# Peptides against a protein of PDB entry 6IDX: the designs that were tried, part 331

Target 1, 380 residues: chain A of PDB entry 6IDX
Amino acid sequence: KELAKLSADVTFATEFINMDGIIVLTRLVESGTKLLSHYSEMLAFTLTAFLELMDHGIVSWDMVSITFIKQIAGYVSQPMVDVSILQRSLAILESMVLNSQSLYQKIAEEITVGQLISHLQVSNQEIQTYAIALINALFLKAPEDKRQDMANAFAQKHLRSIILNHVIRGNRPIKTEMAHQLYVLQVLTFNLLEERMMTKMDPNDQAQRDIIFELRRIAFDAESDPSNAPGSGTEKRKAMYTKDYKMLGFTNHINPAMDFTQTPPGMLALDNMLYLAKVHQDTYIRIVLENSSREDKHECPFGRSAIELTKMLCEILQVGELPNEGRNDYHPMFFTHDRAFEELFGICIQLLNKTWKEMRATAEDFNKVMQVVREQITRA

## One batch from the design tools (peptide; made by RFdiffusion4, then SolubleMPNN)

Design b2_p29_3_s1 (from b2_p29_3, 13 letters changed)
Fold by OpenDDE base, seed 5:
Structure b2_p29_3_s1 (fold): chain B 380 residues (1-380), chain A 29 residues (1-29)
Amino acid sequence: as target 1 above (380 residues)
Amino acid sequence: DEELFKRRSAKQRKLQAAAAKEARAAKLA
């Protein structure tokens, strides 16, 4: 206990480290010797002293043994561990992950995000904070190939739902540190959109063109008798599609694929449009048909609007930016749905269409409508 | 526990921010 308190002092820490004191502490953890009276209390103080000593940055985190890592990971994976030990163990794991890629690799083998989910279902906010912090650390240190797996793990309804219900909607105020970790988790989640945001459509890729064709099909062929398959003339078919792509509000009516060659938002806009068309089909069809039936120059160009809205949302959400150490502004809405970005797009595109109608906008007012919509989104 | 937690928070945030920079640098390499 006294050691744990004194370990916060840099002078004491330096002397204690010079006496191989950290090595003694690590060996106590490694031994797992439960034979001592008050073992749990002793272990909690040992882990406290270890953290405080290591937090001086005098000793490299790489000095820890694999046995030590396994013991600490064991305290996090075991359901019947004292809260005090668990909290310190999570903090140690986070620190190990953040300080060393080698330690990350070892820890990632011992601990899963699924195990950390159980530590979110507790009444202790510090444990919840360290659990999210460790998830964030694992996400940050993951190689690019594993980041998508971490993303998919976050997109798991279970993790998101638990964060929402047990952390955000908990009966207690969110402390600044928890808010920061939630912010970081959101930034890391939004950064998964960066690849799609920076992916240009290839106008020659048939699979990507088929998505645009599917958008047309969903909008115009869903109610049309298949008997009106336009006759075999390639030119008549091309002319028909050009009309349909104009009605969809693409800028390039001849080759809508060209509208997705600009990055940002690249293919992310097409992903949002396809999501809307498949998941919210009635809303999509309504938006397209309401604007396609107009001849009064007050048509809201859906395709153009969807692209520019996707770009705007990326700007508002700072997609591709690094987490700032001082920020704690998280959006609870992003924990309400697995596809929260696409759902936000679906809400915002309806808002845009409403705002366009209310403003009696024309194509010349497009930027002005987008500015109003931006203000509406940023105030919500 | 709370005091330790508060004292570590600033250091953790700094480490996390550093790790984010490193991860970005590694993605660009």
Scores: peptide ipSAE 0.474, ipTM 0.928, DockQ to the pose 0.891; fails the geometry check
Fold by OpenDDE base, seed 2:
Structure b2_p29_3_s1 (fold): chain B 380 residues (1-380), chain A 29 residues (1-29)
Amino acid sequence: as target 1 above (380 residues)
Amino acid sequence: DEELFKRRSAKQRKLQAAAAKEARAAKLA
């Protein structure tokens, strides 16, 4: 206990480390000897002293043995461990992951996100915070090839649901540190959109062109009598599709693929449109048809609006920004749905369409409508 | 426990932010 307290002092830490004191502490953990009457208390103080000593940055984290890593990982993976030991073990693992890529690799083999989820289902907010912090550390240190797998594990309905129900909707106030870790997790989740946001559409990619064609089909052929299946005439079909793409509100009516060559928002806008068209088909069809039948210059250009809205949402949500050390602002809404960005897009595109009507906007008012919508979204 | 948690929080945030910068740099390289 006194050692753990003194270990916070840099002078004491330096002297103790010079006496190989930290090696003695690591060996105590490595031994796993449960035979001592006060084992749990002694271990908790040992881990405290170890953390405080290592936090001075005098000794490299790479000095720890694989046996030490396995013991610490064991304390986190065991279903019945002392809360004080668990808390310190999570903090040690986080520090190991953040300080060393070699330690990250070893820890990622010993611990799964599934094991960390159990530590989110507890009444102790500090344990929950360390569990999310360790999750964030594992995400940050994951190599690019595994980052998507980690992301998919975070996007797992289970982790999201557990965070929502046991952390965010818990019967306790969210402390600043928990709010920060939730913010970091949210930023890391939004950064998964960055690839699609920065992906240009290839106008020659047939699969991408087929998605645009599917948007047209859902809007215009789903309600059309199957007898009006556009006959085989290629030029009349192209002219017909040009009209349809105009009604969809694309800027380039001849080749809508050109509207998705700008990054941001690139292909992310097309993903949002396709999600809306498939998941909220009635809303999509309504928005398109309400504006396709208007020859009064008050038509809201859906395609252009969807692209610019996607870009604006990326700006508001700071997609592609690094997590800031001082921020603690997180959006609980993003823990409510797996496709929360696309759902937000679906809400905001309806808001845009409503605002366009209320303003009696024309194409010349487009930027004014977007500013009003931005203010509405940022105040919500 | 709470005092240890508070002391380590600021340091952990810095390490996490550093790791994020490194991960971004590695993605751009």
Scores: peptide ipSAE 0.474, ipTM 0.927, DockQ to the pose 0.889; fails the geometry check
Fold by OpenDDE base, seed 3:
Structure b2_p29_3_s1 (fold): chain B 380 residues (1-380), chain A 29 residues (1-29)
Amino acid sequence: as target 1 above (380 residues)
Amino acid sequence: DEELFKRRSAKQRKLQAAAAKEARAAKLA
């Protein structure tokens, strides 16, 4: 206990470290010797002292043994661990992950996000905070190839639902520390959209062109049996498609793929459109057909609007920005659905279409409508 | 306990922000 208090002092820490004191603490953890009458309390103070000593940055985190890592990971993975030991063990693992890529690799092998979910189901918000902090650390240090796996783990309905139900909707007010970790997790999740946001459509990619064609099909052929697309002559078919792409509100009626070459929002806009068309088909068809049937120049260009709205949402949500140390603002809505960004897009595109009608907008009013919609979204 | 938690959270926040900067720098390299 006294050692744990003194370990916060840099002078004491320096002297203690110079006397190999930290090695003694690591060996105490490594031994796992439960024979002491006050083992749990002693261990909690040992872990506190270790963490406080390491926080001075005098000793590299890489000095820790695999046995030590396994022992700490063991405390996190065991179902019936003392709360004080668990908190410190989570904090140590987080610090290891953040300070060393080598330790990250070892820890990522020993601990799964699934094991950390159990620590979110508790009433102790501090444990929940340390667990999310460790998830965030693992996410931050994950190599690019594994970030999508971490993303998928977050998109796992289970992690999201547990955070929503046990953390956000918990019977306790969210502390600033937890709010920050939720913010960080949200930022890291939004940064997964950055790839798609920065991916240009290849106008020559047939698979991507087929998505645009599918948008057309869903909008205009939804009542027509897919079997009866007659082989009418290629030119008349192209001219028909050009009309349909105009009715869809693309800027480039001849080659709508060109509208997705701008980054941001690149392919993310197409993903949003396709999601809307498949998941909210009635809403999509309604929006497109209501505007396609207008001869009064008050048509809302869906394609253009969807692209610019996707870009706007990326700006509002700060997609691709780094987590800021001072921010604690998180959006509970993003924990309510697996495809929360696409669902937000679907809400906002309806809002845009409504606002366009209410304003009696024309194509010349486009930027003004977008500004009004931005204000509406940012106030919600 | 609460004081320790606050102190740890403040340190962790700095470490996370540093790691995020590092991760971005590595992505841009």
Scores: peptide ipSAE 0.533, ipTM 0.942, DockQ to the pose 0.855; fails the geometry check
Fold by OpenDDE base, seed 4:
Structure b2_p29_3_s1 (fold): chain B 380 residues (1-380), chain A 29 residues (1-29)
Amino acid sequence: as target 1 above (380 residues)
Amino acid sequence: DEELFKRRSAKQRKLQAAAAKEARAAKLA
């Protein structure tokens, strides 16, 4: 206990480390000797002292053995571990992950996000905070190829729903430390949109052209079986599609693919449009047809609006920005749905369409409408 | 325990911010 307190002092820490004291502490953990009276209390103080000593940065985290890692991971995986040991074990794992890529690899083999989910289903907000912090650490240190898998695991209804129900909607006020970890998790999740936001459409990619054609089909041919694959479209059919793309509100109604070559929002806008068209087909068709049937110059150009709205949402949500150590602001809404960004887009495009009608806007008012919509979204 | 938690959380915020910068740098390389 006194060692744990004194270990916060840099002078004591330096002397204790010079006496190989930290090696003695690691060996105590590695031995797993449950035979001592008050073992749990002793272990909790040992882990505290170890953390406080390592925080001075005098000793590399790479000094820890695989046996030490397995013991700490073991405390996190055990169902009946002392709360004090669990908290310190989570904090040690987080510190190991953040400080060493080699330790990250070893820990990622020993611990799954699924095991950490159990520590979110508790009333102790500090344990919940350390568990989310460890998830964030694993996310930050994951190689690029595995980040999408972690995001998919977060998007998994289970982790999201548990955070929502047991953390955000818990009976306790959210502490600043938890709010920060939720913010970090949200930022890391939004940063997965950055790739699509910065991906330009290739106007020569047939698969991408087929998505734009599918948007047209859903809007105008919704009652027609997809079996009428446009064969080699006669000039009349090409002229018909140009009219349809104009009614969809694309800026380039001859080649709508050109509207998705600007980054941001690139392909992310097309993803949002396709999601709206497939998941909220009634809303999509309504918005498109209400505006395509107007001859009064008060038509809201859906395609242009969807692109600029996607860009605006990326700006508001700071997509591609790094997590700021001083911020604690998170949006509970993003824990309510698996496709929360696309759902937010679907809400906001309806708001935009409504605001356009209320303002009696024309194409010249486009930027004014977007500014009003921005203010509405940022106040909600 | 609460003081330890606050102190740990403050340190971990800095480490996370550093790791995020490193991860971004690695993505751009």
Scores: peptide ipSAE 0.528, ipTM 0.941, DockQ to the pose 0.849

Design b2_p29_3_s2 (from b2_p29_3, 20 letters changed)
Fold by OpenDDE base, seed 3:
Structure b2_p29_3_s2 (fold): chain B 380 residues (1-380), chain A 29 residues (1-29)
Amino acid sequence: as target 1 above (380 residues)
Amino acid sequence: MEELNKRRFERLRKLQEEAAREARRERLE
């Protein structure tokens, strides 16, 4: 206890480190000897002193042995560990992961995200904070191949649901550090959209063109008997599709693929449209058909609106931006659904369509409508 | 412990930003 207190002083820490004191502390952890009276209390103070000493930045984190790492990881993976030991062990692992790629590799072999998720189901907010912080650290330090696997694991309903139910909807106020770790997790999640946001459509890719064709099919052929596929010549089909793409509100109604060559939002806009069309088909069809039947120039161009709305949402949510050390603002809604971005798009496109009607907008008012919608989204 | 955590969190937030910058570089290469 006194050592842990004294270790906060830089002068004491320097002298203690010069006397190989930190090596003695690491060896105490490495020994794993549970035979001592008050072992748990002694170990908790040992780990506290270790953290205080390492916080001075005098000693490299790479000085720790593999045996030390295994012991610390063992305290995190064991079901019946003292809360004080668990908290300090999570803090040590986070620090190791963030300070050293070599330590990350060793730790990633000893612990799983699943084990860390179990520590989110507790009532202790400090344990929850350190568990999320360690998950964030592992995600940040993972090589690109493993990062995608972790991202898919984050998209797992389980982590999201646990954070929502045990952290966000907890009966306790969220502390500043927890809010920051939730913000970081959200930024990392949004960065997964950056690839699609920066992917240009290839107008020659048939698979991508087939998605645009599927949007047309869902809007116009879902109610039409499949028997009336007009067997009329290739030119009449092209002219028919051009009309349909105009009714869908694409800027380039001859070749809608060209509307997705601009980045941002690139292919992410097409992903949102397809999600809306498949998951919220009735809403999609209603929006498209209601605007396609207008002859009064008050049509809301769905295709153009969906692209610009996707871009706007990326700007509002700061997709592709780095986590800022000073920020702690997170959006609880993104923990409510697995496809929360696409669901937000679906809500916002309905808001846009409503606002367009209320304003009696024309194509010339497009930018004004988008400005009003931006203000509505940012105030909600 | 509370004061240690405060200092540690400030340092770790900077390391998170640095790690995120590196991770972004690796994605763009």
Scores: peptide ipSAE 0.433, ipTM 0.917, DockQ to the pose 0.734
Fold by OpenDDE base, seed 2:
Structure b2_p29_3_s2 (fold): chain B 380 residues (1-380), chain A 29 residues (1-29)
Amino acid sequence: as target 1 above (380 residues)
Amino acid sequence: MEELNKRRFERLRKLQEEAAREARRERLE
């Protein structure tokens, strides 16, 4: 107890570290010996002193043994651990992950996101906060190849549901630190969209062209078997498709792929369109056909609108933003659905189409409509 | 405990920002 208090002082910490005091503390944890009177209290103070000492930055986190890591991970994975030990163990793991890539690799082998989810299902907000902070740390330090896997994992769907139900919709007011960790998690989630937002369409890639063709097929040939996707057809077919791409509201009616070469929003706009067309097919077909049948110049260009709306949503949501230490604002709606960005796009494209009709807009009013829609989205 | 947690969370926020900056550099390379 006294050691834990004194360890906050840099002078004491320096002297204690010079006497190999931190090694003694690590060995106490490594021993795992439950035989001592007041073991839990002693261990809690040991972990506190260890954290305070390490927080001075005098000793590298890489000094910890694999046995120490396994003991700390054990306290987080075991259900019958004292709350005080659990909280400090989560804090130690988070610090290890953030300070060392080598420690991240070792910890990622010992701990699963599933084990951390159990610590979100508690009433203690400090434990919940450290659990989310550790998830954020693991996400931040994951190799790029594994970040996408962590994002796509069933664990994330379950994680979002648990956060929504036990943290956001919990019976306790959300403290500033929890709000910050939820903000960080949201920012990290939006950063997964940054790659697609910055990916240019290759107008020569046939697979990407086939997605645009699929949008046409769903809009105009919804009863046609996808197997009848006509191969790169004759000049007559190109002329027919040019009319269809005009009706879809693309800027480049001859080669709609050119509309997706600008980044942002790049391929992310095409992903949103395809999601709308496949998941909300009736809404997609309605929006396209309502505008394709108008000869009165009041047609809402779906393709152009979808691209500019995707860009605007990326700007509003600050896609690609770095987590700021001073921000605590998060959007609970992004924890309600796995494809929350695409669902938001689907709501906003309907709002845009409605606003276009209400304003009796023409192509010349496009920017004015987008400003009105921006104001509507930012006020909601 | 509360004061320790406050100081730790302030440091962790900075470390998270640094880690995010590193992760962004890795995505852009």
Scores: peptide ipSAE 0.449, ipTM 0.916, DockQ to the pose 0.831
Fold by OpenDDE base, seed 5:
Structure b2_p29_3_s2 (fold): chain B 380 residues (1-380), chain A 29 residues (1-29)
Amino acid sequence: as target 1 above (380 residues)
Amino acid sequence: MEELNKRRFERLRKLQEEAAREARRERLE
């Protein structure tokens, strides 16, 4: 206890480290010797002293042994561990992950996000915070090839549901640090959209063109058996499709693929449109047909609106930006659904369509409508 | 513990930002 307290002092820490004191502490952890009276208390103070000493930055985190890592990971993976030991163990793991890529690799083999979810279900907010912080650390230090897998793990309904129910909707006020870690997690989650946001559509890619055609099919041919597409001449078909793409509100109604060549939002806009069309088909069809049947110049161009809205949402959510140490603003909505961005798009596109009608907007008012919609989204 | 946690979290925020910067660099290379 006294050592843990004294270890906060840099002068003491320096001297203690010079005496190989930190090595002694690591060996105490490595030994795992439960035979000592008050072992749990002793271990908690040992881990506290270790953290305080390491926090001076005098010793590299790479000094820790594999045995030490396994022992600490063991405290996190075991269901019946003292809360004080668990908290410190999570803190140590987080620090190891953040400070060393080599330690990250070792820890990533010993601990799964699934194991960390159990520590989110506790009432102790400090444990919850360190668990999320460790998840964030693992995400940040993951190699690019594994980052998508971690993304998918974050996309797992279970983690989000647990965060929502046990952290965000918990019976305790969210502390500033928890809010920051939730913010970081959200930023990292949004950064997964960056690839799609920066992916240009290839107008020559038939598979991508088929998605646009599917949007047309869902809007206009939803009741028509695909078998009855009459083999009528290629030109009449092209002219028909051009009309349909105009009704869909694409800027380039001849080649809608060109509307998705601009990044941002690139293919992410098409993903959102397709999601809306498949998951919220009635809403999609309604929005498209309400505007396609108008001849009064008050048509809301769905395609253009969807693209610009996707871009706007990326700007509002700061997709591709780095987490800022000073920020703690997170959106609880993004923990409510597995495809929260696409669902937000679906809500916002309806808001846009409503706002367009209320303003009696024309194509010339497009930017004004978008400004009003931006204000509405940012105030919600 | 509370004071320790506060100081630690302040450091961790910086480390997270640094790690994010590094991860972004690796994506751009």
Scores: peptide ipSAE 0.450, ipTM 0.916, DockQ to the pose 0.848
Fold by OpenDDE base, seed 1:
Structure b2_p29_3_s2 (fold): chain B 380 residues (1-380), chain A 29 residues (1-29)
Amino acid sequence: as target 1 above (380 residues)
Amino acid sequence: MEELNKRRFERLRKLQEEAAREARRERLE
């Protein structure tokens, strides 16, 4: 206890480290000697002293042994560990992951995100905070190949639902640090959209063109079996598609693929359109057909609107931006659904279509409508 | 613990930003 308190002083820390004191503390953890009276209390103070000593930055985190890492990871993975030991162990692991790529690799072998999720289901907000912080650290330090697997784990209904139900909708006010970790988690989640946002459509890619064709099919051929696409000659088919792509509100109605070559929003806009068309088919068909049947020049161009709305949402949500150390603003709505961005797009495209009608807009008013919609989204 | 946590959180937030910058660089390369 006194050692833990004194370890906060840099002079004491320097002298204690020079006397190999930190090595003695690490060996106490490594020994796992459960036979000592008040072992849990002693261990909690040992881990506190270790954290205080390491906080001075005099000793590299890489000095820790594999045995030490395994013991600390063991305290996080074992269900019957004292809360005081668990909290300090999570803090140590977070610090190790963020300070050392080599320690990250070793820790990632010893712990899983699933084990950390169990620590979110507790009433202790400090433990929850350290668990989310460690998840964020593991995500940040993961190599790109493993980052996608972790992203899929975040997209797991389980982690999202646990955060929503046990953290966000918890009976306690969210502290500043928890809000920051939720913000970081949200930023990391939005950064998964950055790849698609920066992916240009290849106009020659048949698979990508087939998605645009599927959008046309869902809008205009919803009652037709996809097998019964009339074998009309290639030119008549092209002319028919050009008309349909104009009715869909693409800027390039001859080759709609060209509308997705601009980044941002690139392919992310097409992903949003396809999601809307498949998951909210009635809403999609209604929006497209309502505007395609208008001859009064007040038609809302769905394709153009969807692209510019996707870009606007990326700007509002700061997709691809780095997590700022000073920010703690998170959007609880993004924890309510696995496809929260696409669902937000589906809400906002309906808002845009409504606003377009209310304004009696024409194609010349497009930018003005988008500005009004931006203001509506940012005030909600 | 509270004072230690405050100091650690301030430092770890900086490390998170640095790690995010590195991770972004790796995605763009």
Scores: peptide ipSAE 0.453, ipTM 0.923, DockQ to the pose 0.752; fails the geometry check

